# Peptides against a protein of PDB entry 1EMU, part 20

Target 1, 132 residues: chain A of PDB entry 1EMU
Amino acid sequence: PPYLKWAESLHSLLDDQDGISLFRTFLKQEGCADLLDFWFACTGFRKLEPCDSNEEKRLKLARAIYRKYILDNNGIVSRQTKPATKSFIKGCIMKQLIDPAMFDQAQTEIQATMEENTYPSFLKSDIYLEYT

## One batch from the design tools (peptide; aimed at target 1 G44 K60 A64)

Design b2_p18_3_s2 (made by RFdiffusion4, then SolubleMPNN; from b2_p18_3, 8 letters changed)
Fold by OpenDDE base, seed 5:
Structure b2_p18_3_s2 (fold): chain B 132 residues (1-132), chain A 18 residues (1-18)
Amino acid sequence: as target 1 above (132 residues)
Amino acid sequence: SVEDIIEEILEKLLEEEE
């Protein structure tokens, strides 16, 4: 069953609607749901193909991601990303150089945080264990 | 679907930006 695959890799968990729902519920209880939301926001942003018609939309979305997760010094995403990474993102926003990959490093760092801490904890949680 | 989840997250972000 899918829940066994979830225990084998975070990728498998994040590729399953049911897995995402359970994991997000767990993260909310831990006060760190922003990790998951940011990760998916980065994925969604990267998938948007740059073109003349969506330039304004992409800029607005990049600003939104930056302001919500990177600029907020009290947020968990900001605390779990490197200063150089945040500085780079800020630079992209200020210069309006909105490359699809501009959040890749931040996403990688947040993914590492989940891999090291919240994902293992989720597999030990009542939420996951009761589902199995 | 996973795609729907991503879309919802992006839409909420855009709404907050406005």
Scores: peptide ipSAE 0.775, ipTM 0.961, DockQ to the pose 0.859
OpenDDE base, seeds 1, 2, 3, 4: peptide ipSAE 0.775, 0.774, 0.773, 0.774; ipTM 0.961, 0.961, 0.961, 0.961

Design b2_p18_3_s3 (made by RFdiffusion4, then SolubleMPNN; from b2_p18_3, 7 letters changed)
Fold by OpenDDE base, seed 4:
Structure b2_p18_3_s3 (fold): chain B 132 residues (1-132), chain A 18 residues (1-18)
Amino acid sequence: as target 1 above (132 residues)
Amino acid sequence: SPEEIIQEILEKLLKEEE
């Protein structure tokens, strides 16, 4: 069943609607749902191909991601990303150089945080175990 | 689906930017 695949890799968990729902519920209880939301936001942003018709939309979206997750020094995403990574993103926003890959390093760092901490904890949680 | 979740997150972010 799918829940067994969730225990094999974070990728399998994040590719399953039910897995995402349970994991997000767990993260909310831990006060760190922003990790997952940011990760998905980065994925979605990277998929938007730059063109004349979506330039303004991409800039607005990049600014929104930056202000919500990176600029907030008290946020879990900000605390789990390197200063140099945050500085790079800030530079992109200020210069309006909105490359599809501008959040890639931040997403990698947040993914590592989930892999090392919240994902293993989720697999030991009542939420996951009761589902199995 | 994951794609639907992504779209919901992006739309919410854009709404908050307005």
Scores: peptide ipSAE 0.740, ipTM 0.957, DockQ to the pose 0.837
OpenDDE base, seeds 1, 2, 3, 5: peptide ipSAE 0.738, 0.739, 0.738, 0.738; ipTM 0.957, 0.957, 0.957, 0.957

Design b2_p18_3_s4 (made by RFdiffusion4, then SolubleMPNN; from b2_p18_3, 8 letters changed)
Fold by OpenDDE base, seed 2:
Parts: sequence; structure tokens; C-alpha cells
Structure b2_p18_3_s4 (fold): chain B 132 residues (1-132), chain A 18 residues (1-18)
Amino acid sequence: as target 1 above (132 residues)
Amino acid sequence: SPEKIIEEILEKLLKEEE
């Protein structure tokens, strides 16, 4: 069953709607759902290929991600990303150089945070165990 | 599989920029 794959890798969990739903519920209870939302925002942003017709949309989206998750010093995403990574993103926003990969390093760091802490805790949680 | 969730997240972010 799919829940067994979820325990084998975070990637498998995040590729399953049911897995995402349970994991997000768990993260909300832990006060860190922003980790998952940011991770998916980065994935979605990277998929938007640059072109003349979506330039404004991509800029707006990049600014939104930056302001919500990176600039918020009280947020868990900001606390779990390196200063150099946040500085790079800020630079991209200020220069309006919106490369599809501009959030890749931040996404990697947030993924590592989930891998090391919240994901293992989720697999030991009542939410996951009761689902199995 | 997560495509719908991704779109919803992006839409919310764009709404906040309006």
C-alpha cells in the first residue's frame, strides 16, 4: 500500500495526495506547515518556464514567496534557511532577475530540515500510525 | 498527483500580491 512507500522516502510521501494531506495536518499541529507549503511553492515556481507572457506573473510569484517565507524573520522557513541563501534570493528580487531555479537552494535546505526532523517525527505520529 | 495542491498554493500566493 502507498503508506509503506511514504515510510521509505519523503519524496514518495510528497508525491501522494493522501500522504501530503496527512503530513500537512501533522505539520500544522507542530506549527510548521510553512515548510511544506514553501517546498511546493518552489516546485511550482520552477515549473513556470520564462516567456514574455508570464514575466509579470513570475515576478509577482517570486516576490510573494520571498515576502511570505524568506523575509518573515519569525517564520520557520526563514529560520531554517542560510543567510547566504536568503541574501541570494533577495538579490534576485531586487535585480528582477527571476530565474526558475532561484529558490532551489532554499528548497533544498527546507527539504533537509523536513528529512531530519518533521518527516521522521511524522512516521512515529499517531496520525500516520493510525492510518496504517 | 500533487499538481492540484501546487496550483492552489501558487494561486493563494498570487492573491496575496494583489
Scores: peptide ipSAE 0.754, ipTM 0.959, DockQ to the pose 0.797
OpenDDE base, seeds 1, 3, 4, 5: peptide ipSAE 0.753, 0.752, 0.754, 0.753; ipTM 0.959, 0.959, 0.959, 0.959

Design b2_p18_4 (made by RFdiffusion4)
Pose (drawn by RFdiffusion4):
Structure b2_p18_4 (pose): chain A 132 residues (1-132), chain P 18 residues (1-18)
Amino acid sequence: as target 1 above (132 residues)
Amino acid sequence: LSATDKEAERVVEELLAE
C-alpha cells in the first residue's frame, strides 16, 4: 500500500502524487506549505540545463526562487535556512553565476526541517490517519 | 516522468508566472 511506504521515508512520500497532495494539505493547514513548494522548486531548477538557450529562463527562475523564499528573512524557508547558505545564494544571484546546484544546500536544509518536524507530525495527523 | 518531476515542473511554472 502506497500510504505505508510514505511512512518509511520522506522520499517515498514525495515520489507519490497522492502523498504529495495530502502532505501539502497538511502543511497548508499548518501554515508552512512553502517548505514543500521550495523543495520542489529547487529540484525543478536544477534539472534545467545550463545552455545558452536556457540562460534567460534560468536567471529569471533563480531570481524568483530567491525573491519568494530566500530574500525576506521572515518567511519560513528563509527562517529555516542558514545565514551562510543564504549568503552564497545571494552571491550567485547578484553575480549572475547560477550553477544548477546553487540551491542544493538550501534544499538539504529545508529537507531536514521537514524530516525533523512536519513530516513526523504528518504521519501522526488526522489527515494521514483518515486517509489510511 | 516521475511524480517528483511533474510536481517540480508545476511549481517552476507557477513561480515563472508570478

Design b2_p18_4_s1 (made by RFdiffusion4, then SolubleMPNN; from b2_p18_4, 7 letters changed)
Fold by OpenDDE base, seed 1:
Order: C-alpha cells, then sequence, then structure tokens
Structure b2_p18_4_s1 (fold): chain B 132 residues (1-132), chain A 18 residues (1-18)
C-alpha cells in the first residue's frame, strides 16, 4: 500500500494526495506547515519556464514567495534557510532577475530540514501510525 | 498530473490569491 512507500522516501509521501494531507496535518500541529507549502511553491515555480507571456506572473509569484516565507524573519522557513541563501533571493527580486532555479538552494535547505526532523517524526506520529 | 504537481499548482494559486 502507498503508506509503505511514504516511509521509504519523503518524495513518495509528497507525491500522494493522502500522504500530503496527513503530513500537512502533522506539520500544522507542530507549527511548521510553512515548510511544506514553501517546498511546493518552489517546485511549482521552477516548472514555469520563462517566456514573454508569463514574465509578469513569474515576477509576481517570486515576490509573493519571497515576502511570505523569506522576508518573515520569525517564520520557520526563514529560520531554516541560511542568510546567504536569503540574500541571494532578495538580490534576484531587487534586480528582477527571476530565474526558474532562484529558489533551488532554499528549497534544498528546507527539504533537508524536513528530512532530518519533521519527516522522521511524522513516521512516528499517531497520525501516520493510525493510518497504517 | 501527479499529486505533487497538482499540489504545487494549488499552492501557487493560493499565493497569487493572497
Amino acid sequence: as target 1 above (132 residues)
Amino acid sequence: MSALEKESEKVLEKLLAE
């Protein structure tokens, strides 16, 4: 069953609707659901290839991601990303150099945070265990 | 689309709506 795959990799968990829902519920209880939303935002943003017709949309999205997750110094995402990473993103926003990969390093750092902390804890949680 | 892709788009749409 899918829940066994969830225990094998975070990616498998995040590629399942039920897995996403359960993990998000767990993260909300832990006060760190923004980690997951930021991760998905980065994934979605990267898939938007630059073109003349979507430049404005991409800039708007980049600004939104930056303001919500990076600029908030008290937010869990900001606390779990390195200053140099946040500075780079800020620079991209200020210069309006919106590369599809501009959030990659931040996403990597947030993924590492989940891999090392919240994901293992989720697999030990009542939410996951009761589902199995 | 995969569940992952669908969720990614959903999150972005939510961001744009804020």
Scores: peptide ipSAE 0.810, ipTM 0.969, DockQ to the pose 0.925
OpenDDE base, seeds 2, 3, 4, 5: peptide ipSAE 0.809, 0.807, 0.807, 0.808; ipTM 0.969, 0.969, 0.969, 0.969

Design b2_p18_4_s2 (made by RFdiffusion4, then SolubleMPNN; from b2_p18_4, 5 letters changed)
Fold by OpenDDE base, seed 1:
Structure b2_p18_4_s2 (fold): chain B 132 residues (1-132), chain A 18 residues (1-18)
Amino acid sequence: as target 1 above (132 residues)
Amino acid sequence: MSALEKESERVIEELLAE
């Protein structure tokens, strides 16, 4: 069953609608749901292919991600990303150099945070165990 | 689309709507 795959990899968990829902519920209880939303935002952003018709949308989205998750110094995403990573993103925004990969390092760092902490805790949570 | 792709798209749309 899918829940067994969820325990094998975070990616498997995030590729399942029920898995996403349960994990988000858990993260909300832990006060760190922004980790997941940021991760998905980065994934979605990278998927947007640069072209003339997408330029405005991509810039707007990049700014939105930056304002919501990077500028919030008290936010968990900001706390779990390195200063150099945040500075790089800021530079891209200021220069309007919106490369599809501009959030890759930040996403990697946030994924590592989830892999090391929240994901293992989720697998030990009542939410997951009661689902199994 | 996979669940992952659908969720990514949903999150993006919410960000753009804010």
Scores: peptide ipSAE 0.819, ipTM 0.971, DockQ to the pose 0.929
OpenDDE base, seeds 2, 3, 4, 5: peptide ipSAE 0.818, 0.818, 0.818, 0.818; ipTM 0.970, 0.971, 0.970, 0.971

Design b2_p18_4_s3 (made by RFdiffusion4, then SolubleMPNN; from b2_p18_4, 9 letters changed)
Fold by OpenDDE base, seed 2:
Structure b2_p18_4_s3 (fold): chain B 132 residues (1-132), chain A 18 residues (1-18)
Amino acid sequence: as target 1 above (132 residues)
Amino acid sequence: MSALEITSEEVVEKLLSE
């Protein structure tokens, strides 16, 4: 069953609607749902291919991600990303150099945070165990 | 579309609507 794959990799968990729902519920209870939202935001942003018609939308989205998750020093995403990574993102925003990959490093760091902490905890949680 | 793709789009749309 799919829930067994969820325990094999975080990617498998995040590629399943039920998995996403349960994991997000868990993260909300832990006060760290922003980790997942940021991860998905980065994924969605990268999918927006650069073109004349998307330029304004991409810039707006990049700024939104930056303001909500990176600029907020009290946020968990900001605390779990390296200063150099945040500085790079800020630079991209200020220079309006909006490359599809501009959040890749930050996403990687947040993914590592989840894989090392919240994801293992989720697999030991009542939410997951009761589902299985 | 995969659940991952769908969720990503939903998150993006939410951010853009704020």
Scores: peptide ipSAE 0.815, ipTM 0.971, DockQ to the pose 0.929
OpenDDE base, seeds 1, 3, 4, 5: peptide ipSAE 0.814, 0.814, 0.812, 0.814; ipTM 0.971, 0.971, 0.970, 0.971

Design b2_p18_4_s4 (made by RFdiffusion4, then SolubleMPNN; from b2_p18_4, 8 letters changed)
Fold by OpenDDE base, seed 5:
Structure b2_p18_4_s4 (fold): chain B 132 residues (1-132), chain A 18 residues (1-18)
Amino acid sequence: as target 1 above (132 residues)
Amino acid sequence: MSALEKASEEVIEKLLAE
């Protein structure tokens, strides 16, 4: 069943609508929902192909991601990303150099946080266990 | 679209709407 695949990898969990829903619920209870939202935001952002018609949209989105998750020093995403990573992102925003990969390092760091902490905890949670 | 793609788009749309 799908829930067994969820235990095999975080990616498998996030590739399933039910998995996403349950994991998000768990993260909300833990006050860590922003980790997942940021991760999804980065994924979506990277998929937006750079072109003349998308330039303004991409810049707006990049700024939104930056303001919501990186600039907020009290946010969990900010706390779980390295200063150099945040500084790089800030630089991209200030210079308006909006490369599709500009959030890759931050996403990697947040993914590592989830892999090492919240994801394992989710697999031990009542939410997941009751689903199985 | 995959569940992952849908979730990504939803987050993006929310961010752009703020």
Scores: peptide ipSAE 0.793, ipTM 0.968, DockQ to the pose 0.921
OpenDDE base, seeds 1, 2, 3, 4: peptide ipSAE 0.793, 0.792, 0.790, 0.792; ipTM 0.968, 0.967, 0.967, 0.967

Design b2_p18_5 (made by RFdiffusion4)
Pose (drawn by RFdiffusion4):
Structure b2_p18_5 (pose): chain A 132 residues (1-132), chain P 18 residues (1-18)
Amino acid sequence: as target 1 above (132 residues)
Amino acid sequence: SATDEEAERVVEELLAEE
């Protein structure tokens, strides 16, 4: 059963669209869906190849992720990401040196944030318990 | 995969906002 696999690892949960939808609904109700959206945005950004034809799109995308999740130090993702990590990201944006992996460290920190609090809470939530 | 499709969807939404 897919719902049982979701309890075994966050990666199993995020590899199933039903799992993602349920988890995102839970996060939305807890006021922190940005954690998941950012996690997927980093993955999406990284898979774009660093070729000339993608350069403009990648810069715009890197700035969009930075502006929404990294810039103001008040949003939940910004609050859950380390200062040095955000400093590096800002540097990449301003220098326009955007490596595909530039958000990896921030993604890891957000991933740990979900594994530490919201992911366990989701597995004990009414939404999950009802679904199962 | 579901992860890839979800990542692409979130990227498209971010770019639409821009």

Design b2_p18_5_s1 (made by RFdiffusion4, then SolubleMPNN; from b2_p18_5, 8 letters changed)
Fold by OpenDDE base, seed 2:
Structure b2_p18_5_s1 (fold): chain B 132 residues (1-132), chain A 18 residues (1-18)
Amino acid sequence: as target 1 above (132 residues)
Amino acid sequence: SALDKTSEEIIEKLLAEE
């Protein structure tokens, strides 16, 4: 069953609607749902291919991601990303150099945070165990 | 996929907030 795959791979968990729902519920209870939302935001952003028609949209989205998750020094995403990573993102925003991969490093760092902490905790949670 | 759909939903929410 899918829930067994969730325990073997975070990616498998995040590629399943039920998995996403349960994990997000868990993260909300832990006060760190922004980790997951940011991760998905980065994924979605990277999928937007740069073209003339998407330029404004991509810039707007990049700014939104930056302001909501990176600029907020009190946010969990900001606390779990390296200063150099945040500075790079800021630079991209200021220079309006919006490469599809501009959030990749930040996403990697947030993914590592989840894999090292919240993901294992989720697998030990009542939410997951009761589902199985 | 669920991953793709969720990512798109998050993006749309972010854009709507702007």
Scores: peptide ipSAE 0.802, ipTM 0.969, DockQ to the pose 0.947
OpenDDE base, seeds 1, 3, 4, 5: peptide ipSAE 0.799, 0.804, 0.797, 0.798; ipTM 0.969, 0.969, 0.969, 0.969; seeds 1, 3, 5 fail the geometry check

Design b2_p18_5_s2 (made by RFdiffusion4, then SolubleMPNN; from b2_p18_5, 5 letters changed)
Fold by OpenDDE base, seed 1:
Structure b2_p18_5_s2 (fold): chain B 132 residues (1-132), chain A 18 residues (1-18)
Amino acid sequence: as target 1 above (132 residues)
Amino acid sequence: SALDEESERVIEKLLEEE
């Protein structure tokens, strides 16, 4: 069943509608749902191909991600990303160099945070265990 | 996929909040 695949990898969990829903519920209880939203935001951003028709959309989205998750020093995403990573993103925004991969390092660091902490805890949570 | 759909949902929400 799908819930067994969720325990095999974080990617399997995040590629299932029910898995996403349950994991988000868990993260909200832990006060760190922004980790998941940021991860999905980075994924969505990277999928947008650079072209004339997408230029304004991509710039707006990059700024939105930056302001909501990186610039907020009190946010969990900001606390779980390295200063050099945040500085690089800031530089891209200021220079308007909006490469599809500009959030890749930050996404990697946030994914590592989830892999090391929230994902294992989720698999031991009542939310997951009651579902199984 | 669910992953793709969720990523699109999150992106759309962020853009609406701007």
Scores: peptide ipSAE 0.820, ipTM 0.971, DockQ to the pose 0.912
OpenDDE base, seeds 2, 3, 4, 5: peptide ipSAE 0.820, 0.820, 0.820, 0.820; ipTM 0.970, 0.971, 0.970, 0.970

Design b2_p18_5_s3 (made by RFdiffusion4, then SolubleMPNN; from b2_p18_5, 8 letters changed)
Fold by OpenDDE base, seed 2:
Structure b2_p18_5_s3 (fold): chain B 132 residues (1-132), chain A 18 residues (1-18)
Amino acid sequence: as target 1 above (132 residues)
Amino acid sequence: SALDKTSEEVIEKLLEEE
């Protein structure tokens, strides 16, 4: 069953609608749902290939991600990303150099945070165990 | 995939909030 795959890989968990829903519920209870939202935002952003027709959209989205998750020093994403990573993103925004991969390092760091903390905790949670 | 769909939903919400 899918829930067994969830325990084998975070990626498997995040590639399942039920898995995403349960994990998000867990993260919300822990006050760290922004980790997941940011991760998905980065994924979605990277999928938008640069072209003349979506340049404005991509810039707007990049700014939105930056303002919501990176600029907020009180946010969990900001606290779990390295200063150099945040500075790089800021630089991209200020220079309007919006490469599809500009959030990759930040996403990697947030993924590591989830892998090391919230994901293992989720697998021990009542939410997951009751589902199984 | 669920991952792709969710990522699209998230960015759509972000854009809507702007």
Scores: peptide ipSAE 0.810, ipTM 0.968, DockQ to the pose 0.970
OpenDDE base, seeds 1, 3, 4, 5: peptide ipSAE 0.809, 0.809, 0.809, 0.810; ipTM 0.968, 0.968, 0.968, 0.968; seed 5 fails the geometry check

Design b2_p18_5_s4 (made by RFdiffusion4, then SolubleMPNN; from b2_p18_5 with T3L A7S V11I A16E)
Fold by OpenDDE base, seed 1:
Structure b2_p18_5_s4 (fold): chain B 132 residues (1-132), chain A 18 residues (1-18)
Amino acid sequence: as target 1 above (132 residues)
Amino acid sequence: SALDEESERVIEELLEEE
């Protein structure tokens, strides 16, 4: 069943509608749902191909991600990303150099945070265990 | 996929908040 695949990898969990829903519920209880939303935001951003018709949309989206998750020093995403990573993103925004991969390092660091902490805890949570 | 759909949803939500 799908819930067994969720325990095999974080990617399997995040590629299932029910898995996403349950994991988000868990993260909200832990006060760290922004980790998941940021991860999905980075994924969505990277999928947008640079072209004339997408230029304004991509710039707005990059700024939105930056302001909501990186610039907020009190946010969990900001606390779980390295200063050099945040500085690089800031530089891209200021220079308007909006490469599809500009959030890749930050996404990697946030994914590592989830892999090391929230994902394992989720698999031991009442939310997951009651579902199984 | 669910992953793709969720990523699109999150992106749309962020853009609406701007």
Scores: peptide ipSAE 0.814, ipTM 0.967, DockQ to the pose 0.912
OpenDDE base, seeds 2, 3, 4, 5: peptide ipSAE 0.813, 0.812, 0.813, 0.813; ipTM 0.967, 0.967, 0.967, 0.967

Design b2_p18_6 (made by RFdiffusion4)
Pose (drawn by RFdiffusion4):
Structure b2_p18_6 (pose): chain A 132 residues (1-132), chain P 18 residues (1-18)
Amino acid sequence: as target 1 above (132 residues)
Amino acid sequence: EEEEDEELIEEAIARGQE
């Protein structure tokens, strides 16, 4: 059963669209869906190849991720990401040196944040328990 | 600019889920 696999690892949960939908609904109700959206945005950004044809799209995307999740130090993703990590990201944006992996460290920190609090809470939530 | 950002992020999320 897919719902049982989701309890075994966050990666199993985020590899199933039903799991993602349920988890995001839970996060939305808890006021922190940005954690998951950012996690997927980093993955989406990284998969874009660093070729000339993608340069403009990648710069706009890197800026968009930075502006929504990294810029104001008040949003949940910004609050859960380290200062040095955000400093590096800002440097990449300003220098326009955007390596595909530039958000990797921030993604890891956000991933740990979900594994530490919201993911366990989701597995004990009414939404999950009802679904199962 | 905010609309374009939101659209790019949604495309990135959709791609990240593939």

Design b2_p18_6_s1 (made by RFdiffusion4, then SolubleMPNN; from b2_p18_6, 6 letters changed)
Fold by OpenDDE base, seed 5:
Structure b2_p18_6_s1 (fold): chain B 132 residues (1-132), chain A 18 residues (1-18)
Amino acid sequence: as target 1 above (132 residues)
Amino acid sequence: DDEEDEKLIEEAIKLGQQ
């Protein structure tokens, strides 16, 4: 069953809508839902190929992600991203150089945080175990 | 503004899950 695959990799968990739902519920209880939201937001942002018709919207989205997750010094995402990474993102925003990959490093760092802490904890949680 | 930002992020999250 899918829940066994979820235990094998975070990737498998995040490829399953049921898995995402359960994991997000768990993260919200832990006060860490922003980790997953940011991760998916970055993926969504990267999927938006730059063109003349969506340039302004891409900039607005990049600014939104930056303001919510990177600029918020009290946020879990900000605390789990390196200063150099945040500075790079800030630079992109200020220069209005909105490359699809501008959040990749931050996403990688947040993914590592989930891999090392919240994902293992989820697999030991009542939410996951009761689902199995 | 903040409300517009939240909507944009929600759309991005949804797109990211596809």
Scores: peptide ipSAE 0.820, ipTM 0.968, DockQ to the pose 0.971
OpenDDE base, seeds 1, 2, 3, 4: peptide ipSAE 0.820, 0.820, 0.819, 0.820; ipTM 0.968, 0.968, 0.968, 0.968

Design b2_p18_6_s2 (made by RFdiffusion4, then SolubleMPNN; from b2_p18_6, 6 letters changed)
Fold by OpenDDE base, seed 5:
Structure b2_p18_6_s2 (fold): chain B 132 residues (1-132), chain A 18 residues (1-18)
Amino acid sequence: as target 1 above (132 residues)
Amino acid sequence: MDKEDEELIEEAIKLGKE
């Protein structure tokens, strides 16, 4: 069953809508839902191919992601991303150089955070275990 | 953050999950 695959890799968990839902519920209880939201926001942002018609929207979205997750020093995403990574993102925003991959490093760092802490904890949680 | 920014992020999250 899918829940067994979830235990094998975070990728498998995040590739399953049910898995995502349960994991987010767990993260919310832990006060860490922003980790997952940011991760998916980055993926969504990257999917938006740059073109003349969506340039303004992409810039607005990049700024929104930046302000919500990176600029918020009290946020868990900000705390779990490297200063250099945050500075790079800020630079992109200021220069209005909105490359689809501009959040990739931050996403990688947040993914590592989940891999090391919240994902393993999720697999030991009542939410997951009761689902099995 | 304003409503538009939140909506943009929510849209991006949704797109990321697809």
Scores: peptide ipSAE 0.835, ipTM 0.973, DockQ to the pose 0.904
OpenDDE base, seeds 1, 2, 3, 4: peptide ipSAE 0.834, 0.833, 0.832, 0.834; ipTM 0.973, 0.973, 0.973, 0.973

Design b2_p18_6_s3 (made by RFdiffusion4, then SolubleMPNN; from b2_p18_6, 6 letters changed)
Fold by OpenDDE base, seed 1:
Structure b2_p18_6_s3 (fold): chain B 132 residues (1-132), chain A 18 residues (1-18)
Amino acid sequence: as target 1 above (132 residues)
Amino acid sequence: SDAEDEELIAEAIALGQQ
């Protein structure tokens, strides 16, 4: 069953809509749903190939992600990303150089945070165990 | 605006989950 695959890798969990739903519920209870939301936002952003017709929207989205997750010093995403990573993102925003990969390093750092902390905890949670 | 930001992020999240 899928729930067994979820326990084998975070990516298996994040590739399953039911898994995502349960994991997000868990993260919300832990006050750290922003980790997952940011991760998916980065993925979504990267999927937007730059072109003349969407450059303004991509810039707006990049700014939105920056303002919500990076600029907020009290946010968990900001706390779990390195200063150099945040500075790089800020630089991209200020220069309006919006490469699809501009959030990759931040996403990697947030993924590591989930791998090391919230994902293992999720597998021990009542939410997951009751589902199995 | 904050509302616009939330909408854009929501769209990105949805796209990221596809």
Scores: peptide ipSAE 0.830, ipTM 0.973, DockQ to the pose 0.971
OpenDDE base, seeds 2, 3, 4, 5: peptide ipSAE 0.830, 0.828, 0.830, 0.830; ipTM 0.973, 0.972, 0.973, 0.973

Design b2_p18_6_s4 (made by RFdiffusion4, then SolubleMPNN; from b2_p18_6, 5 letters changed)
Fold by OpenDDE base, seed 5:
Structure b2_p18_6_s4 (fold): chain B 132 residues (1-132), chain A 18 residues (1-18)
Amino acid sequence: as target 1 above (132 residues)
Amino acid sequence: DDEEDEKLIEEAIKLGQE
């Protein structure tokens, strides 16, 4: 069953809508839902290929992600991303150089945080175990 | 503004899950 695959890799968990739902519920209880939201937001942002018709919207989205997750010094995402990574993102925003990959490093760092802490904890949680 | 930002992020999250 899918829940067994979820235990094998975070990737498998995040490829399953049921898995995502359960994991997000768990993260929300832990006060860490922003980790997952940011991760998916970065993926969504990267999927938007730059063109003349969506340039302004891409910039607005990049700024939104930056303001919500990177600029918020009290946020879990900000605390789990390196200063150099945040500075790079800030630079992109200020220069209005909105490359689809501008959040990749931050996403990688947040993914590592989930892999090392929240994902293992989820697999030991009542939410997951009761689902099995 | 903040409300517009939230909407944009929600759309991005949805897109990221597809």
Scores: peptide ipSAE 0.821, ipTM 0.968, DockQ to the pose 0.971
OpenDDE base, seeds 1, 2, 3, 4: peptide ipSAE 0.821, 0.820, 0.820, 0.821; ipTM 0.968, 0.968, 0.968, 0.968

Design b2_p18_7 (made by RFdiffusion4)
Pose (drawn by RFdiffusion4):
Structure b2_p18_7 (pose): chain A 132 residues (1-132), chain P 18 residues (1-18)
Amino acid sequence: as target 1 above (132 residues)
Amino acid sequence: SSAVDAEAERVVDELLDE
């Protein structure tokens, strides 16, 4: 059963659209869906190849992720990401040196944040328990 | 996987439409 696999690892949960949908609904109700959206945004950004044809799209995307999740130090993703990590990301944006992996460290920190609080809470939530 | 890629592309498109 897919719902049982979701309890075994966050990666199993985020590899199943039903799992993602349920988990995002839970996060939305807890006021922190940005954690998951950012996690997927980093993955999406990284898979874009660093070729000339993608340069403009990638810069716009890197700025968009930075503006929404990294810029104001008040949003949940910004609050859960380290200062040095955000400093590096800002440097990449301003220098326009955007390596595909530039968000990797921030993604890891956000991933740990979900594994540490919201993911376990989700597995004990009414939404999950009802679904199962 | 395909679900992760589709979800990531959806989130990326939403950010680019902002």

